Peptides against a protein of PDB entry 6IDX. Designs and how they scored, part 235

Target 1, 380 residues: chain A of PDB entry 6IDX
Amino acid sequence: KELAKLSADVTFATEFINMDGIIVLTRLVESGTKLLSHYSEMLAFTLTAFLELMDHGIVSWDMVSITFIKQIAGYVSQPMVDVSILQRSLAILESMVLNSQSLYQKIAEEITVGQLISHLQVSNQEIQTYAIALINALFLKAPEDKRQDMANAFAQKHLRSIILNHVIRGNRPIKTEMAHQLYVLQVLTFNLLEERMMTKMDPNDQAQRDIIFELRRIAFDAESDPSNAPGSGTEKRKAMYTKDYKMLGFTNHINPAMDFTQTPPGMLALDNMLYLAKVHQDTYIRIVLENSSREDKHECPFGRSAIELTKMLCEILQVGELPNEGRNDYHPMFFTHDRAFEELFGICIQLLNKTWKEMRATAEDFNKVMQVVREQITRA

## One batch from the design tools (peptide; made by RFdiffusion4, then SolubleMPNN)

Design b2_p23_2_s4 (from b2_p23_2, 12 letters changed)
Fold by OpenDDE base, seed 4:
Structure b2_p23_2_s4 (fold): chain B 380 residues (1-380), chain A 23 residues (1-23)
Amino acid sequence: as target 1 above (380 residues)
Amino acid sequence: SDFFQRRSKLQRKRMEEVAREAA
């Protein structure tokens, strides 16, 4: 207890470290000796002292043994651990993950996100906070190839649902620290969109061109009577596609792929359009056909609008922004759906289409409509 | 506790540093 208190002092910490004091503390944890009458209390103070000492940044986190890591991970993985020990163990693991890539690798092998989810299903907000903090640390330190897997695990209805139901919709006010961890989790989740946002479409990639063609197919061929025989000449077919892409509201109606070469929003706009077309097909078809049938110059260019809206949403949500230590603003809405960004796009594109109609906009009013829509989205 | 509050600030800063290093 006294050691834990004194360990907050840098002078004491320096002297204690010089006497190999941290090594002694680590060995106490490694021994796992449960024979002491006050073992749990002693262990809690030992872990406190260890954290306080390590937080001075005098000693590298890489000094810890694999046995130490396993003991700490064991305290997190065991169902019946003292809350005080659990909280400190989560905090130690968070620090290890943040401070060392080598420790991250070892910890990622010992602890699963599933085990951390169990610590979210408790009434103790401090435990929940440190569980999310550790998840965030693991997410942040994950190699790029594994980030998507973690994101998919986050998108897995379970973690999102647990956070929503047990943390956000809990019967307790969200403390500042929890709000920060939820903010960080959200930022890290949105940063997965950055890759797609910065990916240019290759106009020569047939697979990407097939997606644009699928958008056309969903909009125009779903209602087409099978009677148009496949035999109309290649030129008429090309001319037909150009007309269809014009009706879809692409800027480059000859080669719509060119509209997705600008980054941001690059391929992310195409992903949103495809999601809308597949998941909300009736809404997509309605929006496209309502504007494609207009001859009054008041047609809302869907393709252009979708691209610019995607860009706007990325700007509003600060996609690609790094987590900031001072921020704690999170959007509960993004925990309500697995594809929350695409769902938000689907809501906002309908809002845009409505606003366009209400304003009786023409192509010249495009930027004004977008500004009004931005104000509407940011006030909601 | 004062301990966790002090530590929280440190960890937030470290998280931001790590995020910058990973970008």
Scores: peptide ipSAE 0.450, ipTM 0.932, DockQ to the pose 0.847
Fold by OpenDDE base, seed 1:
Structure b2_p23_2_s4 (fold): chain B 380 residues (1-380), chain A 23 residues (1-23)
Amino acid sequence: as target 1 above (380 residues)
Amino acid sequence: SDFFQRRSKLQRKRMEEVAREAA
């Protein structure tokens, strides 16, 4: 207890470290000797002293043994651990992951996201906070190939649902530290959209062109009697498609693929459009057909609007922004659905279409409509 | 506790540093 208190002082810490004091503390943890009366209390103070000493930045985190890591990971994975030990163990692991790539690799082998999920299902917000902090650290330090797997794990209905129900919708106010960890998790999740946001469409990629064709099919062929098989020659088909792409509100009616070559939002806009068309088909068809039937120059160009809205949402949500130490603003809505960005797009495109009608906008008013929509989204 | 409050500030800074290094 006194050692833990004194370890907060840099002068004491320096002297204690010079006397190999940290090594002694690590060996106490490594020994795992539960035979002492008040072992849990002693261990909690040992872990506190270790953290306070290491937080001075005098000693590299790489000094810790694999046995030490396994003991700490063991305290996190065991079902019946003292809350004080668990909290400090989570904090140690988070610090190890952040400070050393070598330690990250070892910890990622010893701990699963599934084990950390169990620590989210508790009434203790401090435990929940450090569990999310460790998830965030693991996410941040993960190599690019594993980041997608962790993203998929977050997109796992289970982790999202647990965070929503046990953390965000808990019977307690969210503390500033938890809000920060939720913010970080959100930023790291949005950074997965950055790849698609910065991916240019290849106009020569047939698979990508087939997605644009599918958007046309869903809008115009889904209601067409199957008896009107367009048996008309290849040229009439091309001319028909140009008309359809104009009705869809693409800027390039001849080659809509060119509208997706600008980054941002690149392919992310096409992903949003396809999601809307498949998941909210009735809403998509309604928006397209309402504007395609207008002859009054007040048509809202869906394709152009979807692209610019996707770009705007990326700007508002700061997609690709690095986590900031001072921020704690998270959006609870992003924990309500697995594809929350695409769902937000679906809400906002309806808002845009409504706002366009209310303003009696023309193509010349496009930027004004987008500005009004931006203000509406940022106030919600 | 005062201990965890001090650590939270340190870890936030470290997280931001790591994020910059990974970008």
Scores: peptide ipSAE 0.449, ipTM 0.932, DockQ to the pose 0.868
Fold by OpenDDE base, seed 5:
Structure b2_p23_2_s4 (fold): chain B 380 residues (1-380), chain A 23 residues (1-23)
Amino acid sequence: as target 1 above (380 residues)
Amino acid sequence: SDFFQRRSKLQRKRMEEVAREAA
């Protein structure tokens, strides 16, 4: 207990470390010896002292043994652990993950996100905070190939739902530290969109072109009686598609794929459009047809609008921005759905279409409409 | 606890450093 207090002092810490005191603390954890009266209290103070000492940055985190890691991971994975030990163990794991790639690799083998979900379902916000902090650390340190898997694990309706229901919608005020961890999680989640945002469409990729064709099909063929299969030649089909792509509001009516070569938002805009068309088909069809049947120059160009809106949303959400130590602003809405970005796009494209109508906008007003929509989104 | 409050600032800084190193 006194050691834990004194370990906060850098002078004491330096002297204690020079006396190999930290090694003694690690050995106490490694031994796992439950023979002592008040073992849990002693262990909690040991872990406190260890953290305080390590936080001075005098000793490398790489000095810890695999046995130590396994003991700490064991305290996190065991169903019945003292809350004080659990909290400190989560904090130690977070620190190990952040400070060492070698320790990250070892911890990632011992701890799963699924095990950490159980620590989110508790009433203790401090436990929840350090569970999310550890998830964030694991996410941040994950190699690129595993980041998507972790993201998919986040997209697992379960983790998001648990965070929403047990953390965000909890009966207690969100503390600043929890808000920061939720912010970090949000940033890391949005950064997964960066790849798609920076992916240019290949106009020669038939599979990608087929997606654009599917957008046309959903918009125009879903209501058309199958009887007029236009058996007309390849040229008439191309001319027909050019008309359809104009009605869809693409800038390049001949080759809409060219509209997705700009990065940002690249393929992310196409992903949003396809999601809207498949998941919110009635909304998509309505938006497209309302604007495709107009001859008054007040048509809202869906394709162009979708691309620029996707870009604007990326800017507003700061997609690709690194987590900042000082920020704690998170959007609860992004925990409401597994495809929260695409759902936000679906809401915002309807808002854009409404705003366009209300303003009686033409193509010349496009940037002005986008500015108004930006203000509306940022105030919501 | 005062302990965890003190650590919060340190961990946030470290997270930001790690994020910069990973980018």
Scores: peptide ipSAE 0.450, ipTM 0.932, DockQ to the pose 0.852
Fold by OpenDDE base, seed 3:
Structure b2_p23_2_s4 (fold): chain B 380 residues (1-380), chain A 23 residues (1-23)
Amino acid sequence: as target 1 above (380 residues)
Amino acid sequence: SDFFQRRSKLQRKRMEEVAREAA
């Protein structure tokens, strides 16, 4: 206990470290010897002292043994551990992950997201906070190939649902630290959209062109009785498609693929459109057809609107922004759905279409409509 | 505790540093 208090002092810490004191503390953890009276209390103080000493930055985190890592990971993975030990163990693992790539690799092998999820299903907000902090640390340090797996694990209904139900909808006020960790998790999740946001469509990629064609098909061919499509020549068919792409509100009616070559929002806009068309087909068809049949110049260009809205949402959500130490603002709605961004897009595109109608907008008013919609989204 | 409060601030800063290094 006294050691844990004194370890907060840099002078004491320096002297204690110079006497190999930190090595003694690590060996106490490594031994796992439960024979001592008040072992749990002693261990909690040992881990406190260790953290205080390491937080001075005098000793590299790489000094820890694999046995030490396994003991700490063991305290996190075991169901019946003292809360004080668990909290400190989570904090140690977080620090190890953040401070060392080599320790990250070892910890990522010893700890599963499933084990960390169990620590979210508790009433102790401090445990929940450090569990999310460790998830965030693992996410940050993950190589790109594993980041997608972690993203998928977050998108997995389980982690999201547990955070929503046990943290966000908990009967206790969310503390600043928890709010920060939720913010970080959200930032890291949105940064996964950055790849798609910065991916240009290849106009020569047939698979990507087929998606645009599918958008046309869903909008216009779903109602057409297959009987009356006359075998009209390839040119008439191209002219027909140009008309359809105009009705869809693409800027480039001849080659809509060109509208997705600008980044941001690149392919992310196409992903949103396709999601809307497949998951909310009735809404998609309604929005397209309501604007396709108008001759009064008050048509809301769906394609252009969807692209600019996707870009706007990326700006509002700060996609690609790095986590900031001072921020704690998170959006609870992003924990409500696995495809929360696409669902938000689907809500916002309907809002845009409504706002366009209410304003009696023309193509000249486009930027003004987008500004009004931005204000509406940011106030909600 | 004062310990965890001090630590939280330190870890937030370290997290931001790591995020910058990983970008």
Scores: peptide ipSAE 0.442, ipTM 0.930, DockQ to the pose 0.879

Design b2_p23_3_s1 (from b2_p23_3, 13 letters changed)
Fold by OpenDDE base, seed 4:
Structure b2_p23_3_s1 (fold): chain B 380 residues (1-380), chain A 23 residues (1-23)
Amino acid sequence: as target 1 above (380 residues)
Amino acid sequence: MKAEKLEEVAKAQLERQIKQRRK
């Protein structure tokens, strides 16, 4: 107890470290010796002293043994650990992850996001905050190849649902720190869209071209009676597709793939369009057909609108921007759905289509419509 | 670039956490 208090002093810390005091503390943790009276209290103070000493930055975190890491990870993974030990163990793991890529690798092998989720299902907001902070630390330190896997784990309905129900909709006001950690988590989650946002379509990639063809199929062939005989010559078929891509509102109606070569929003726009077409098929078909059947020059170009809306949403949500320490603004709505960005796109494309109609817009009004839609989205 | 910026964010988070524990 006294050691834990004194460890906050840099002079004491320096002297204690010079006496190999940290090594003694690490060995106490490594021993796991539960036989002592007041073991839990002693351990809680040991972990406090260790963390306070290490927070001076005098000693490298890489000095910790694998046994120490496993012991700390063990305290976090045990369902019935003392809250004081759990809190300090989460903070130690976070500090280890943030300080060392080598420690990150070792910790990522010992702890799963699933184990940390259990610590979100508690009434203690401090424990919840430390759990999210550790998740954020793991996300920040994850290699690029593993970020998508973590992303997919965060996209899992379970983590988002638990954060929504136990953190955001908890019986207690969200403290500033929790709000910041939720903001960080949200920003890091949106940064996963950056890859797709910056991915150019390859016009020669048949699989990507097949997605555009699928958009056409869903819009025009889903309602068409099978009576249109497959036998019209290759030229008529190409001319037909060019007409259909014009009706879909692509800028390059001859080769719609060219519309997705601009980054941002690149392939992310195509992902949004495909999601809308598959998940909200009736809405997609309605939007496309309402504009494709018009001859009054008031057609809303769906393809162009979807691309520019995706770009606008990326700008509004700051996709690709890193979290800032001064911010704590998070959007609870992004925890309500696993595909929240695509769902937001689906809402906003309907808003755009409505606004286009209300304004009686033509192709010349496109930028003006987009500006009005931007204002509507940013005020909601 | 992105990796370096992520390290800066990680450092900022660490500094934030240290400051919180000292309060």
Scores: peptide ipSAE 0.530, ipTM 0.936, DockQ to the pose 0.869
Fold by OpenDDE base, seed 5:
Structure b2_p23_3_s1 (fold): chain B 380 residues (1-380), chain A 23 residues (1-23)
Amino acid sequence: as target 1 above (380 residues)
Amino acid sequence: MKAEKLEEVAKAQLERQIKQRRK
């Protein structure tokens, strides 16, 4: 107890470290010896003293043994642990992850996001904050491939739901630190869209072209009686598709794939269109057909609008930007769904289509409509 | 570039956490 208090003083810390005192603390953790009277209290003070000593930055975190890491990870993975031990163990793991890529690798083998979810379902906001902070640390230090895997994991999908229900919709005011950690998690999640945003479509990739063809099929063939199977030759089919791609509002009616060669938003726009077409099919069909049947030059070009809206959403959400320490602005909506970006796109494309109609816009008004829509999105 | 910036963010987060524990 006194050691934990004194360890906050840099002079004492320096002297204690020079006497190998920190090694003694690490060995106490490594031993795992539960036989001592007041073991939990002693361990909590040991972890406090260790963390306070290490927070001076005098000793490298790389000094810790694998046994130490396993013990700390063990305290976090145990279903019944003292709150004080858990809190300090989460903070130690976060510090280890942030200080060393080698420690990150070892910790990422010992703990999963799934194990940390249990610490979000508690009434202690400090534990919740440390758990999210550790998740954020793991995301920051993860290689790009592992970050995508973490986001795609069932544990990550469940994490969003748990954060929404137990943190955001909790009966307690969200503290500034929790708000910051939620902001960081949101930013790091949006950064996973950067790859798709910067991926150019290959106009020669048949699989990618088949997605564009599927968008056409869903819009025009889903309601058409199978009797009008276009028995017309390959050239008439190509000419028909050019008309359909014009009605879909692509800029390049001959080869819509060319519209997705611009980065940003690249393939991310196609992902959004496909998501809308598959998940919100009735909404997609309605938007396309309402504009494709117009001859009055007031048609809203869906394809162009979807691309520019995707780009705008990337700009508004700062996709590809890293979190800043001074910010704590998170959007609760991004924790409501695992495909929250695509759902936001689906809401915003309907807003765009409505705004286009209300303005009686033409193709010349496109940029003005986009400005109005931007203002509407940023005020919501 | 991205990796270096991520390391800067990691350092900033660490400094933030240290400051939080000292309050």
Scores: peptide ipSAE 0.529, ipTM 0.936, DockQ to the pose 0.883
Fold by OpenDDE base, seed 2:
Structure b2_p23_3_s1 (fold): chain B 380 residues (1-380), chain A 23 residues (1-23)
Amino acid sequence: as target 1 above (380 residues)
Amino acid sequence: MKAEKLEEVAKAQLERQIKQRRK
């Protein structure tokens, strides 16, 4: 206890480290010797002193043994560990991950996000915060190839649901630190959309063209009796498709694929449109047909609107930006659904279509409508 | 660029955690 308190002083820390005191602390952890009276309290103070000593940056974190790492990971993975030991163990693991890529690799082998989920289900917000902070640390240090796996682990309905139910909807105020860690986690999750946002459509990729064709099919052929297979020649079919792509509100009616070559929002706009068409088919069909049946200049161009809305949402949500230490503004909505971005798009495209109607907008008013919609989204 | 920026974020998070433990 006294050692832990004194370890906060840099002079004491320097002298204690010079006396190999930190090695003694690490050996106490490594030994796992439960034979001592008050072992849990002693261990909690040992871990405190160790962490405070290491926080001075005098000793490299790479000095820790694999046995030490396994003991600390063991305290995090074992059920019914003392809360004080658990909290310090989470903080030590986070510090190890953040300080060393080598330690990250070793820790990523010893612990899973699934094991950390149990620490989110507790009433202690500090433990919850350290658990999310460790998840964020693992996410930050993950190589690019594993970052998608971490993302998928977050997209595991379970982690998201637990954060929502036990952290966000908990019976207690969210502290500033927890809000920051939730913000960081959210930003890191949105960065997964960056790849799609920056992916240009290849107009020559038939599979990508087939998605645009599927949007057309869902809008126009889903109500048409399949018996009206237009037996008309290939040219009439192309002319028909050009008309349909105009009714869908694409800017390039001849080759809608060209509308997705601009990045941002690239393919992410097409993903949103396809999600809307498949998951919210009635809403999609309604929006398209309400505008396609208008003989007046008041048609809302769905395709153009969807692209520009996707871009706007990426700007509002700062997709591709890294977390800032000064921010703690997380959106609980993004923890409510696995496809929360696409769901937000689906809400916002309806808002856009409504706003377009209310304004009696024409194609010339497009930018004004988008500005009004931006203000509506940012005030909500 | 992205990796370097992630390292900066990781460093900032570490510094934040150290500051919190010292409060």
Scores: peptide ipSAE 0.528, ipTM 0.935, DockQ to the pose 0.841
Fold by OpenDDE base, seed 1:
Structure b2_p23_3_s1 (fold): chain B 380 residues (1-380), chain A 23 residues (1-23)
Amino acid sequence: as target 1 above (380 residues)
Amino acid sequence: MKAEKLEEVAKAQLERQIKQRRK
């Protein structure tokens, strides 16, 4: 206890480190000797002193052994660990991950996001905060190939639902630090959309063209079997498709793939449109048919609107931007659904369609409608 | 560029956590 208190002083820390004091503390953790009276209290003070000493930045975190890492990871993965030990162990793991890529690699082998989920189900908001902070640290230090896997782990219904139900909808007000960690997690999750946002459609890719054809099929041929191979179309069928792509509100009625060559929003707009068409089919068909049947120049161009709305949502949500210090503006809605961005798009496209009707807009009013919709989204 | 910026965010998070433990 006294050592843990004194370890906060830089002068004491320097002298204690010069006496190999940190090595003694690490060996106490490595030994795992549970036979001592008051072991939990002693261990909690040992971990406190270790963390306070290391926080001076005098000693490299790379000095820690694999045995030490395994013991700390063990305190996080074991059920029924003392809260004081758990809190310090989470903080030590976070510090190791943030300070060293080598330690990140070792820790990522010993712990999973799934094991950290159990620490989100507790009533202690400090434990919950340290668990999310560690998830964020692992996300920040993950190599590019593993970031998608971590993202998929966040997109897992379980982590999202637990954060929503036990953190956000908990019986306690969200503290500033928890709000910041939720913001960081949200920003890091949105950065996965950046790849799709910056992916240009290839107009020659048949698989991508088949998605556009599927949008047409769902809107106009809802009862037709998908087995009608798109390839057998006579010239009359090509002319029919050009009309259908005009009715869908694409800018390029001949080759709608050209509308997705602009980045941002690139392929992310097509992903949103396909999600709406498959998951909210009735809403999609209604929006398309309500505008496709109009001859009064007040038709809302769905395809163009979907692309520009996707771009606008990327701008509002700062997709591709990194988390900034001092921000704590997280959106609880993004924890309500696995595909929360696509669900937000589905809400906003309905809002856009409504606003277009209320304004009695024409194609010339497009930018004005988008400005009004932006203001509506940013006020919600 | 993105990797360097992620490292800056990681450093900022570390500094934040150190400051919180000292309060």
Scores: peptide ipSAE 0.527, ipTM 0.935, DockQ to the pose 0.807

